# Peptides against a protein of PDB entry 3JWR, part 2

Target 1, 323 residues: chain A of PDB entry 3JWR
Amino acid sequence: TRELQSLAAAVVPSAQTLKITDFSFSDFELSDLETALCTIRMFTDLNLVQNFQMKHEVLCRWILSVKKNYRKNVAYHNWRHAFNTAQCMFAALKAGKIQNKLTDLEILALLIAALSHDLDHRGVNNSYIQRSEHPLAQLYCHSIMEHHHFDQCLMILNSPGNQILSGLSIEEYKTTLKIIKQAILATDLALYIKRRGEFFELIRKNQFNLEDPHQKELFLAMLMTACDLSAITKPWPIQQRIAELVATEFFDQGDRERKELNIEPTDLMNREKKNKIPSMQVGFIDAICLQLYEALTHVSEDCFPLLDGCRKNRQKWQALAEQ
Target 2, 298 residues: chain A of PDB entry 3JWR as posed
Amino acid sequence: TRELQSLAAAVVPSAQTLKITDFSFSDFELSDLETALCTIRMFTDLNLVQNFQMKHEVLCRWILSVKKNYRKNVAYHNWRHAFNTAQCMFAALKAGKIQNKLTDLEILALLIAALSHDLDHRGVNNSYIQRSEHPLAQLYCHSIMEHHHFDQCLMILNSPGNQILSGLSIEEYKTTLKIIKQAILATDLALYIKRRGEFFELIRKNQFNLEDPHQKELFLAMLMTACDLSAITKPWPIQQRIAELVATEFWEQGDQVGFIDFVCTQLYEALTHVSEDCFPLLDGCRKNRQKWQALAEQ

## One batch from the design tools (peptide; aimed at target 1 L189 A287)

Design b1_p8_2_s4 (made by RFdiffusion4, then SolubleMPNN; from b1_p8_2, 6 letters changed)
Fold by OpenDDE base, seed 3:
Structure b1_p8_2_s4 (fold): chain B 323 residues (1-323), chain A 8 residues (1-8)
Amino acid sequence: as target 1 above (323 residues)
Amino acid sequence: PPYLEFWS
C-alpha cells in the first residue's frame, strides 16, 4: 500500500526529537504516520529490532495492521489509546529505568501487548457485552473483551507479511505469546482489583522481589495497568481532553443501554449526569490509580512523574467537584 | 482513564 511505502521509506526521528521518553507526552498534534514512526523508534531503541532480527518492512506492515484493526468510530478505545499506552510503556522502560529489570522477551511482549491490548474494541465494556448476550459472551466467561483482543493480536502476528516474531526460537515464541496473553488479560480492571492487594502488600512489607517468577508476573500485570491508565497522569490540558473522550464513549454506551437493553445507565454512563464527572474522576483516582503509581514509584523512583501527575490531576478534579 | 462503573 501507499501508506506502507511511505512509512518504510521514511527517516525515523530520534526518541529525543519525538519526545517519546517523556511522561508528559501528547499525541494530539501527531499524524497517523508520525505515530507509526514513533512506534518504530520504540522497537528500535529497546533493541528489539536488532535482538530479534526484525525486518523493517515486516515491522512497518505489522504496525499498520495493528492500527488498522482499531475502530475509528470509537471515541476513546482506538489506535491513539493503544499508542499512548505503548508510549507510556516505553517511557517507563527508558526514563523510568524499568528496562534494566526485565528480559528482552518480557520487553518485547509488553510493547506488543500495549499496542494490541484493545484491538477491535467496540466502545462497550464487558458488562454490556454480557448483558447484550453478544456472541463473544458465549466464548468467554470472564475478561471477554481482553480475550478477544488477544485473539486479534494473535491473528495479526500470524498474518503473512506481519510476522515480526519469525526470528524467535520456538521456545522464545511460546514464552513471548504467554506473556502477551497475560499482559492483555491484565488490562481487565476487574483482574487488577483482584491482584493488586498482593502487589501492594509485597511493597509495603519490603518483600518485593523481581527475581521471583510469580512476583515478576504480578509486576508485569501492574505495569500494564499503570500504562493503560496513564492518561490520568498527563498534564491537565491533556488529561481533561482525554477525560472528555472517555466520557463520550461511556455516554454512547449509556445511550445504547437505554435503547437496546431498556435500562437506565449508571451515572458514569449517563449523559445527563455529566456534572458528576469531576467527582467521579476523584473517586477513580483514589480507588484505582494513586496506590498503583505509589507502588510503581517504590519499584523505580524514576517513575515519580506518573505519581506526581496523578496527584496534580486529583487536585484539579477536586477543585471542579467543589464548584 | 476511568474504566469502572463504580467510583468512590
Scores: peptide ipSAE 0.061, ipTM 0.843, DockQ to the pose 0.258
OpenDDE base, seeds 1, 2, 4, 5: peptide ipSAE 0.061, 0.054, 0.059, 0.056; ipTM 0.840, 0.830, 0.835, 0.830

## One batch from the design tools (peptide; aimed at target 1 N125 L189 G283 F284)

Design b1_p9_1 (made by RFdiffusion4)
Pose (drawn by RFdiffusion4):
Structure b1_p9_1 (pose): chain A 298 residues (1-255, 281-323), chain P 9 residues (1-9)
Amino acid sequence: as target 2 above (298 residues)
Amino acid sequence: MLDGWELMY
């Protein structure tokens, strides 16, 4: 509660000061309070704060709530992951120049989604919770964890003093939530795979076009995956360390080159055809693929 | 991501 006092009264530094406009950004050295501040700057500089009548008091409580609903004992899938995803999402809209390509309702949804796309993640994959017959698997059909992450995001938005959406017309609120649900579900790697082929062709055939309502919401799913694992596009020292966490969390459940080829380069290439200013992601990606390949050969 | 690691593994 004091954490709210101190936060809701601190000056939010500029985006330039926070270097959150950068695809090469890192959080290793930021405090907890600083990361919440960057998030406020994100909402502010995306005009989400003014265009949706958000009170500084409410947004702060909500951001803090999401922070406390990520598990600390979880190796990689903690708050910093949600944060590093939203920052990548933010950097994509700004420096990658996509904000000029989509509505205010969509931008707000993507940011809220990117921040909460893994809420309460217990450090285990959908495959495991299904095979172990976790009650969550009994409750949800497909995309089990991602359904849960959303159930949580919504629970928090309906919490008192957390309605950062309270300023929306009922119609606005209604469709924003629809997009948020779609965004969070799209972070299921299975859906990314079962859908990317369709998108990779519209790109390949120089046919892809945003104006098409459907082609757009497909891309929105591809954008979510693009930020969800943007960590693979980081400078080597960072990718080296964050790979260390994904490493431990996986080995805890068990108790790189093939993946980048299978999952990543394919995607970031497509994102750059859609937006050239998004190339740094593709550059950083194959750059790390280069270092992991060299290590694989010892 | 974890699913991907399980698949690569």
Fold by OpenDDE base, seed 5:
Structure b1_p9_1 (fold): chain B 323 residues (1-323), chain A 9 residues (1-9)
Amino acid sequence: as target 1 above (323 residues)
Amino acid sequence: MLDGWELMY
């Protein structure tokens, strides 16, 4: 395609030029081509291209395939969300100095997972999929969408000309796929809520050890969630704009819940309760986000900008909730 | 009350 030719021939700017090491990064001004260039830079600067002998054209094709398999009619859970998740992962690995704590296979898996974690997202949550009796709900009992996202990821990785993992041994390939699956499934907030207590307790007790395979797996899950939710950490103008996208998608679901399922939506998905967004965001930060970024900062102090951003945005949302 | 966030993200 012309898009592939353009991407493959383009000079990839440095991470510094692209500002992809910044926790404050915004994609709002970037074209689709520039987001793909950023993604190439992430793979390159994490040594993934060299270490796993990725062909440049294959990587370019894979990135474009991933981007293509996000829906354009979904307000938030689209390519830009996945790209921002991957950028936060890159920033956490580089600026947050988590790279040195992980293996190359773990880094490879996390970056692929971050880019792929919401593939073919439909702009509705698992509850809607279940209640609507969607065919996907017959395939999976829990984490329905996350299983689907992984299936889409696997399909792309196995597609002709998209095989970025062809340089791996059979064992490395199996290991990588296992980690990708676990990382994508970990983006189900229901699973996060179930598992986070163990992570926080390990941190609190100063018993956290990345040499333990179970704790490593737990950490990778928490890191994925931290990157997935990283919009809450962004500078206020960015956070506010992303919150509007999230609200738009949630209200669209709420409207569908009324129309298609004859149910009253929850406050968060109720367009008529838009005035409650600030207070709901404070609640979300307190219930879900703060402890995660606190714990992540304990693993690596260089991740503090995420925690600081989250705290600052809490204050901004609180001020709006009091108006 | 768990705000239904676990269902939404």
Scores: peptide ipSAE 0.168, ipTM 0.858, DockQ to the pose 0.177
OpenDDE base, seeds 1, 2, 3, 4: peptide ipSAE 0.174, 0.140, 0.137, 0.163; ipTM 0.852, 0.856, 0.853, 0.860; seeds 1, 3, 4 fail the geometry check

Design b1_p9_1_s1 (made by RFdiffusion4, then SolubleMPNN; from b1_p9_1, 6 letters changed)
Fold by OpenDDE base, seed 1:
Structure b1_p9_1_s1 (fold): chain B 323 residues (1-323), chain A 9 residues (1-9)
Amino acid sequence: as target 1 above (323 residues)
Amino acid sequence: ILDALEAVA
C-alpha cells in the first residue's frame, strides 16, 4: 500500500527529536505517520529489532495493521490511546530505568501488549457487553474485552507479512505470547483491584523481589496498568483534554444504556452528571492511581515524574470540585 | 476518568 511504502522509506527521527523518552509526552500534534515513526523508534531503541532480527518492512506492516484494527469512531479507546500507553511503557523502561530489571523477551512482550491491549475496542466496557448479551459474553465470563483484544493481537501477529516474531526460537515465541496474554489481561481494572493488595504489601514490607517468578508476573501486570492509566500523570492541559475524551466515550455508553438496555446509567456515564466529573476524578486518583504510582516509584525512583504528575492533577481536580 | 471509577463509585 502507499501508506506502507511511505512509512518504510521514511527516515526515523531520534528518540530525542521525537521526545518519546519524556513522561510529559503528548501526541496531539502528531500525524498518524509520525505516531508510526515513533513506534519504530521504540522498537529500535529497545534493541528489539536487532536482538530478534526483525525485518523493517515486516515491522512497518505490523504497526500499520495494529493501527488499522483500532476503530476511528471511538472517542478514547483508539490507536492514540494504545500509542500513548506504549510511549509511557517506553519512557518507564528508558527514563524510568526499568529496562535493566527485565529480560529482552519481557520488554518485547510489554511493548507489543501496550500497542495491542485495546484492539477493536468498541467504546463500551465489560459490564455493557455482559448486560447487552453480546456474543463475546458467551465466549468469556470475565475480562471479555481483554480476551478479545488478545485474540485480535494474535490474529495480526499470525497474518502474512506481519510476523514480527519470526526470528524467535520456539521457546522464545511461546514465552513471549504468554507474557503478552498476561499483560493484556492485566489491563482489566477489575483484575488490578484484585491483585494490587499483594503488590503493595510486598513493597510495604520491603520484600519485593523481581527474581521471584510470581512477583515478576505481578510487577508486569502493575506496570501495564500504570502505563494504561498514565494520562492522569500528564501535564494538566494534556490530562484535561484526555479526560474529556474519556468522558465523551462514557457518556456515549450511558446514552446507549438508556436507549438499548432501558437502564439509568451510573454517574460516571451519565452526561446529566457532568458537574460531578471533578469530584469523580479526585475519587479515581485516590482510590486507584496514587498508590500504584507510589509503589512503582519505590521499585524505580526514576518513575517519580508519574507520581508527581498524578499529585499535581489531583490538586487541579480538587480545586475545580470546590467551585 | 477510567473504568476503575465504576469499581469505586
Scores: peptide ipSAE 0.049, ipTM 0.824, DockQ to the pose 0.599
OpenDDE base, seeds 2, 3, 4, 5: peptide ipSAE 0.048, 0.048, 0.047, 0.050; ipTM 0.817, 0.821, 0.816, 0.820; seeds 3, 4, 5 fail the geometry check

Design b1_p9_1_s2 (made by RFdiffusion4, then SolubleMPNN; from b1_p9_1, 5 letters changed)
Fold by OpenDDE base, seed 1:
Structure b1_p9_1_s2 (fold): chain B 323 residues (1-323), chain A 9 residues (1-9)
Amino acid sequence: as target 1 above (323 residues)
Amino acid sequence: ILDALELVA
């Protein structure tokens, strides 16, 4: 395609030029082509292209395929969300110095997972899928959408000309897919809530050890969540704009819940209760975000900008809630 | 704003 030709022939700017190592990164000014170029740079600078012998054309095709399999009519859970999740992962690995704590296969899996974690998202949560009796709800009982996202990820990886993992041994391939699956499933916030206590307790007791396979798996899950939620850490103008996108998507779901399911939506998804957004954001930060970024900062102090950003945005939302 | 609010409410 013309798009593939353009991408494959383009000079890929440095990570410094693209500012993709910055925790304060914004994609608002970037074209789709530029987001793809950023993605190539992430793979290159993490040594994934070299270590796993990726062909440039195959990587380009894969990126475009991933982008294509996000829906354009979804306000938040689209390619830009996936891209920003991956960028935060990249920044955490590089600037946050987590790269040195992980294997190359884990890094490969995390980057693929970050880009793929919301593939074919439909702008509705698992509760809606279940209540609407969608066909996907017949396949999976829990983490319905996350299972679907992984299925889409696997489909793309196995598609002709998109096989970026062809340079891996059989054992490396199996390991990578296992980690990708676990990472995508970990983005279900319900699972995060169930597992986070174990992680926080290990940190609190100074017993956290990445050499333990179970704790490694737990950490990768927490890191995925931290990147998935990283919009809350961005500078206020960026965070506020992203919050508006999330609210739009939630209100769209609420409207559908009224129309299709004949139910009153929760406050979070109720367009008529938009005045509660500031207080809900404070609640979200306190209940979900702060402890996670605190714990991550304990694992690597260089991740502090995420925690600092989250704290600053809490203050901003609190000020709005008091009005 | 994320789905987490539905889980804690």
Scores: peptide ipSAE 0.054, ipTM 0.830, DockQ to the pose 0.565
OpenDDE base, seeds 2, 3, 4, 5: peptide ipSAE 0.050, 0.051, 0.051, 0.053; ipTM 0.821, 0.825, 0.823, 0.828; seeds 3, 4, 5 fail the geometry check

Design b1_p9_1_s3 (made by RFdiffusion4, then SolubleMPNN; from b1_p9_1, 6 letters changed)
Fold by OpenDDE base, seed 1:
Structure b1_p9_1_s3 (fold): chain B 323 residues (1-323), chain A 9 residues (1-9)
Amino acid sequence: as target 1 above (323 residues)
Amino acid sequence: ILDALEAFA
């Protein structure tokens, strides 16, 4: 395609030029082509292209395929969300120095998972899918959408001309897919809530050890969540704009819940209760975000900008809630 | 704002 030709022939700017190592990164000013160029740079600077012998054209095609399989009519859970999740992962690995704590296969899996974790998202949560009796709810009991996202990820990876993992051994391939699946499933916040206590307790007791396979898996799950939620850490103007996108998507779901399911939506999904957004954001930060970024900062102090950003935004939301 | 808000809202 013309798009593939343009991408494959383009000079890829440095990570410094693209500012993709910054935790304060914003994609608002970037074209779709520029987001693809950023993605190529992430793979290159993490040494994934070299270590796993990726062909440039195949990588370009894969990126475009991933982007194409996000829906444009979804306000928040689209390509830009996936791209920002991956950028935060890249920043955490590089600027946050987590790269040195992980294997090349784990890094490969995390980057693929970050880009793929919401593939074909429909702008509704698992609760809606279940209550609407969608066909996907017949296939999976829990983490319905996350299983679907992984299925889409696997489909793309196996598509002709998109096989970025063809340079891996059979064992490396199996390991990578296992980690990708676990990472995508970990983005179900219900699973995060169930597992986070173990992680926080290990940190609190100073018993956290990445050489333990179980603790490694737990850490990768927490890191995925930290990147998925990273919008809350951004500079206030960026974070506020993203919060508006999330609210739009949630209100769209609430409108559908009223119309299609004949139910009253929760406050979070209720367009008529938009005045509660500031207080709900404070609640979200306190209940979900702060402890996670605190724990991540204990694993690597260079991740502090995420925690600092979250704290600053809590103050801003609290000020709005008091008006 | 994310889906986790449904767990405590």
Scores: peptide ipSAE 0.052, ipTM 0.832, DockQ to the pose 0.585
OpenDDE base, seeds 2, 3, 4, 5: peptide ipSAE 0.049, 0.049, 0.048, 0.048; ipTM 0.823, 0.825, 0.822, 0.822

Design b1_p9_1_s4 (made by RFdiffusion4, then SolubleMPNN; from b1_p9_1, 5 letters changed)
Fold by OpenDDE base, seed 1:
Structure b1_p9_1_s4 (fold): chain B 323 residues (1-323), chain A 9 residues (1-9)
Amino acid sequence: as target 1 above (323 residues)
Amino acid sequence: ILDALELVS
């Protein structure tokens, strides 16, 4: 395609030029082509292209395929969300120095998972899918959408001309797919809530050890969540704009819940209760975000900008809630 | 604002 030709022939700017190592990164000013160029740079600077012998054209095609399989009519859970999740992962690995704590296969899996974790998202949560009796709800009992996202990820990885993992051994391939699946499934916040207590307790007791395979898996799950939620850490103007996109998507779901399911939506999904957004954001930060970024900062102090950003945004939301 | 609010509200 013309798009593939343009991407494959383009000079890829440095990570410094693209500012993709910054935790304060924003994609608002970037074209779709520029987001693809950023993605190539992430793979290159993490040594994934070299270590796993990726062909440039195959990587370009894969990126474009992933982007194409996000819906344009979804306000928040689209390509830009996936791209920002991956950028936060890249920043955490590089600037946050987590790269030195992980294997090359784990890094490969995390980057693929971050880009793929919401593939074909429909702008509705698992609760809606279940209550609407969608066909996907017949296939999976829990983490319905996350299983679908992984299925889409696997489909793309196996598509002709998109096989970025063809340079891996059979054992490396199996390991990578296992980690990708676990990482995508970990983005179900219901699973995060169930597992986070173990992680926080290990940190609190100073017993956290990445050499333990179980603790490694737990850490990768927490890191995925930290990147998925990273919009809350951004500079206030960026975070506020992203919060508006999330609210739009949630209100769209609430409107559908009224119309299609004949139910009253929760306050979060209720367009008529938009005045509660500031207080709900404070609640979200306190209940979900702060402890996670605190724990991540204990694993690597260079991740502090995520925690600092979250704290600053809490103050801003609290000030709005008091008006 | 994310789905986590539905879990904690």
Scores: peptide ipSAE 0.055, ipTM 0.831, DockQ to the pose 0.590
OpenDDE base, seeds 2, 3, 4, 5: peptide ipSAE 0.052, 0.051, 0.051, 0.055; ipTM 0.823, 0.825, 0.824, 0.831; seeds 4, 5 fail the geometry check

Design b1_p9_2 (made by RFdiffusion4)
Pose (drawn by RFdiffusion4):
Structure b1_p9_2 (pose): chain A 298 residues (1-255, 281-323), chain P 9 residues (1-9)
Amino acid sequence: as target 2 above (298 residues)
Amino acid sequence: EEEFYLHLF
């Protein structure tokens, strides 16, 4: 509660000061309070704060709530992951220049989604919770964890003093939630795989076009995956260390080059054909693929 | 491959 007091009264530094405009950004050295501040700057500089009548008091409580609903004991899938995803999402809209390509309702949804796409993640994959017959698997059909991440995001938005959406017309609120649901579910790697082929062709055939309502919402799913694992596009020292966490969390459940080829370069290449200013992601990606390949050969 | 990487992920 004091954490709210101190936060809701601190000055939010500029985006330039926070270097959150950068695809090469890192959080290793930021405090907890600083990361919440960057998030406020994100909402502010995306005009989300003014265009949706958000009170500083409410947004702060909500951001703090999301922070406290990520598990600390979880290796990689903790708050810093949701943060590093939203920052990548933010950097994509700004420096990658996509904001000029989509509505205010879509931008708000993507940011809220990127922040909460893994809420209450218990450090285990959908495959495991299904095979172990976790009650969550009994409750949800497909995309089990991602359904849960959303159930949580919504629970928080309906919490008192957290309705950062309270300023929306009922129609606006209704469709924003629809997009948020789609965004969070799209972070299921299975859906990314079962859908990307369709998107990779519209790109390959120089046919892809945003104006098409359907082609757009598909891209929105591809954008979510693009930020969810943007960590692979980081400078080597960072990718080295964050790979260390994904490493531990996986080994805890058990108790890189093939993946980048199978999952990543394919995607970031497509994102750059859609937006050239998004190339740093593709550059940083293959750059790390280079270093992991060299290590694989010892 | 898909199953492996889904499991891995």
Fold by OpenDDE base, seed 4:
Structure b1_p9_2 (fold): chain B 323 residues (1-323), chain A 9 residues (1-9)
Amino acid sequence: as target 1 above (323 residues)
Amino acid sequence: EEEFYLHLF
């Protein structure tokens, strides 16, 4: 395609030029081509291209395929969300120095997972999919969308000309797919809530050990969630804009719940309760986000900008909630 | 309270 030719022929700017190592990164000014170039840079600077012998054209095709399999009619859960999740992962690995704690296969899996974790997202949550009796709800009992995202990821990875994992041994391939699946499934907040207590307790007791395979898996799950939620850590103008996108998508679901299911939406998805957004954001930060970024900062102090951003945004939302 | 925020994704 013309898009593939343009991407494959383009000079890929440095990570410094692209600012993709910054926790404060914003994609708002970037074209789709530039987001693809950033993605190439992430793979290159993480040594994934070299270590796994990725062909440039194959990587370009894969990136474009992933991007193509996000919906443009979804306000928040689109390519830009996936790209920002991957950028936060890249920043956490590089600037946050998490790279030094992980294997190349784990890094490969996390980056693929971050880019793929919301593939074909429909702008509705698992609860809506279940209540609407969607065919996907018949295939999967829990984490319905996350299983679908992984299936889409696997489909792309196995598609002709998109096989970025072709340089892996059979065992490396199996390991990578296992980690990708676990990482994508970890983006289900229901699973996060179930597992986070173990992680926080290990950190609190100073018993956290990445050499333990179970604790490693737990950490990768927490890191995925931390990147997925990273919008809450962004500079206030970016946070506000992303919160508007989230609210738009949630209100669209709430409107559909009223119209299609005859259900009163939860306050989070109720357009009539838009005035509660600031207080709900404070509650979200307190209930979900703060402890995660605190724990991540204990694993690597260089991740502090995520925690600091989250705390700053809590103050901003609290100030708005008091008006 | 945690269940309230489960549905961000």
Scores: peptide ipSAE 0.403, ipTM 0.923, DockQ to the pose 0.708
OpenDDE base, seeds 1, 2, 3, 5: peptide ipSAE 0.378, 0.379, 0.376, 0.395; ipTM 0.917, 0.917, 0.915, 0.922

Design b1_p9_2_s1 (made by RFdiffusion4, then SolubleMPNN; from b1_p9_2, 7 letters changed)
Fold by OpenDDE base, seed 4:
Structure b1_p9_2_s1 (fold): chain B 323 residues (1-323), chain A 9 residues (1-9)
Amino acid sequence: as target 1 above (323 residues)
Amino acid sequence: MVEEVLEAY
């Protein structure tokens, strides 16, 4: 395609030029092409292209395929969200120095997972999918959309000309896919809530050990969630804009819940209760985000900007909630 | 509220 030709022929700017190592990164000013270039840079600078002998054209095609399989009519859970998740992963790996704690396969899997974790997202949550009796709800009982996202990821990875994993051994391939699946599934906040206590307790007791395979898996799950939620850590102007996108998508779901399901939406998804957004954001930060970024910072102090950003945004939301 | 947030995302 013309898009592939343009991407494959383009000079890929440095990570410094693209600012993709910054936790404060924003994609708002970037074109779709630039987001693809950033993605190439992430793979290159993580040594994934070299270590796994990725062909440039294949990587370009894969990136474009992933991007294409996000819906454009979804306010938040689109390519830009996936891209920002991957960028946060890249920043955590590089600037946060998490790269030094992981294997190349784990890094490969996490980056693929971050880009793929919301593939074909429909702008509605698992609860809506379940209540609407969507066909996907018949295939999976738990983490319905996350299983679908992984299925989409796998489909793309196996598509002709998109096989960025073709340089892996059979064992490496299996390992990578396992980690990708686990990482994508970990983005279900319901699973995060179930598992986070173990992670926090290990940190609290100073018993956390990445050499333990179970703890490694747990960490990768927590890291995925930390990147997935990283909008909450962004500088306030960016945070506000992303929060508006989230609210838009939630209100769209709420409107559909009223119309299609004859259900009164929750406050979070109720357009009429938009004045509760600040207090709900504070609640979200306190209940979900703060402890995660605190724990992540304990694993790597260089991830502190995520925690600091989260704390700053909590203060901003709290100030709005008091108005 | 926490449960609602968890279900939303």
Scores: peptide ipSAE 0.171, ipTM 0.879, DockQ to the pose 0.673
OpenDDE base, seeds 1, 2, 3, 5: peptide ipSAE 0.170, 0.155, 0.153, 0.165; ipTM 0.880, 0.875, 0.874, 0.879

Design b1_p9_2_s2 (made by RFdiffusion4, then SolubleMPNN; from b1_p9_2, 6 letters changed)
Fold by OpenDDE base, seed 1:
Structure b1_p9_2_s2 (fold): chain B 323 residues (1-323), chain A 9 residues (1-9)
Amino acid sequence: as target 1 above (323 residues)
Amino acid sequence: MEEEVLEFY
C-alpha cells in the first residue's frame, strides 16, 4: 500500500526528537504516520529489531496491520490508546530503568502486548458483552475481550508479511507468545484486583524478587496495568481530555444498555450523571491507581513521575468535585 | 467502589 511505502521509506526520528521517553508524552499533535514512526523507534531503541533480526518492511507492515485492526468509531479504546500504552511501556523501560530488570523476550512480549492489548475493541466492557449474549461470550467465561484481543494479536502475527517473530527460535517464540497472552489478559481490571494484593504484600514485606518466576509474571502483569492506566498520570490538560474520551465511550455503552438491553446504566455510564465524573475519578485513583504506582516506584524509583502525575491529577479532580 | 471501577477500563 501507499501507506506502507511511505512508512518504510521514512527517516525515523530519534527517541529524543519524538519525546517518547517522557512520561508526560502526548500523541494529540501526532499524525497516524508519526505514531507509526514512534513505534518503529520503540522497537529499535529497545534493541528488538537487531536482537530478533526483524526486517524493516515486515515491522512496518505489522505496525500498520495492528493500527488497522483498531476500530475508528470507538472513542477511547482505539489505536491511540494502544499507542499511548506502548509509549508508557517504552518510557517505563527506558526512563524508568525497568529494561535492565527484564529479558529481551519479556521486553519484546510487553511491547507487542501493549500495542495489541485492545485489538478490535468494540467500545463496550466484558459485562456488556456477557449481558448482550454476544458470540464471544460463548467462547470465553472470563476476560472475554482480552481473550479476543489476544486472538487478534496472534492472527496478525501469523499473517503473511507481518511475521515480526520469524527470527526467534521455537522455544523463544513459545515463551514470547506465553508472555504476550499473560500480559494482554492482565489488562482485565478484574484480574488486576484479584492479583494486586499479592504484589503489594511482597513489596510491603520487602520480599519482592524478580528472580522468582511467579513474582516475575506478577510484576509483568502489574506493569501492563500501570501502562494501560497511564492516562491518569499525564499532565492535567492531557488527563482531562482522555477522561472525556473515556466518558464518551462509557456514555455510548450506557445509551446502548438502555436501548438494546433495557437496563438502567450505572452512574459511570449514565450521560445524565456527567457531573459525577470528578468524584468518580477521585474514587478510581484511590481504589485502583495510587497503590499501583507507589508499588511500581518501589521497584524502580525512576518511575516516580507516574506516581507524582497520579497524585497531582487526584488533587485536580478533587478540586472539581468540590465545585 | 471496586465493582464500579471495574467498569471503568
Scores: peptide ipSAE 0.095, ipTM 0.839, DockQ to the pose 0.701
OpenDDE base, seeds 2, 3, 4, 5: peptide ipSAE 0.087, 0.091, 0.093, 0.092; ipTM 0.834, 0.833, 0.838, 0.837

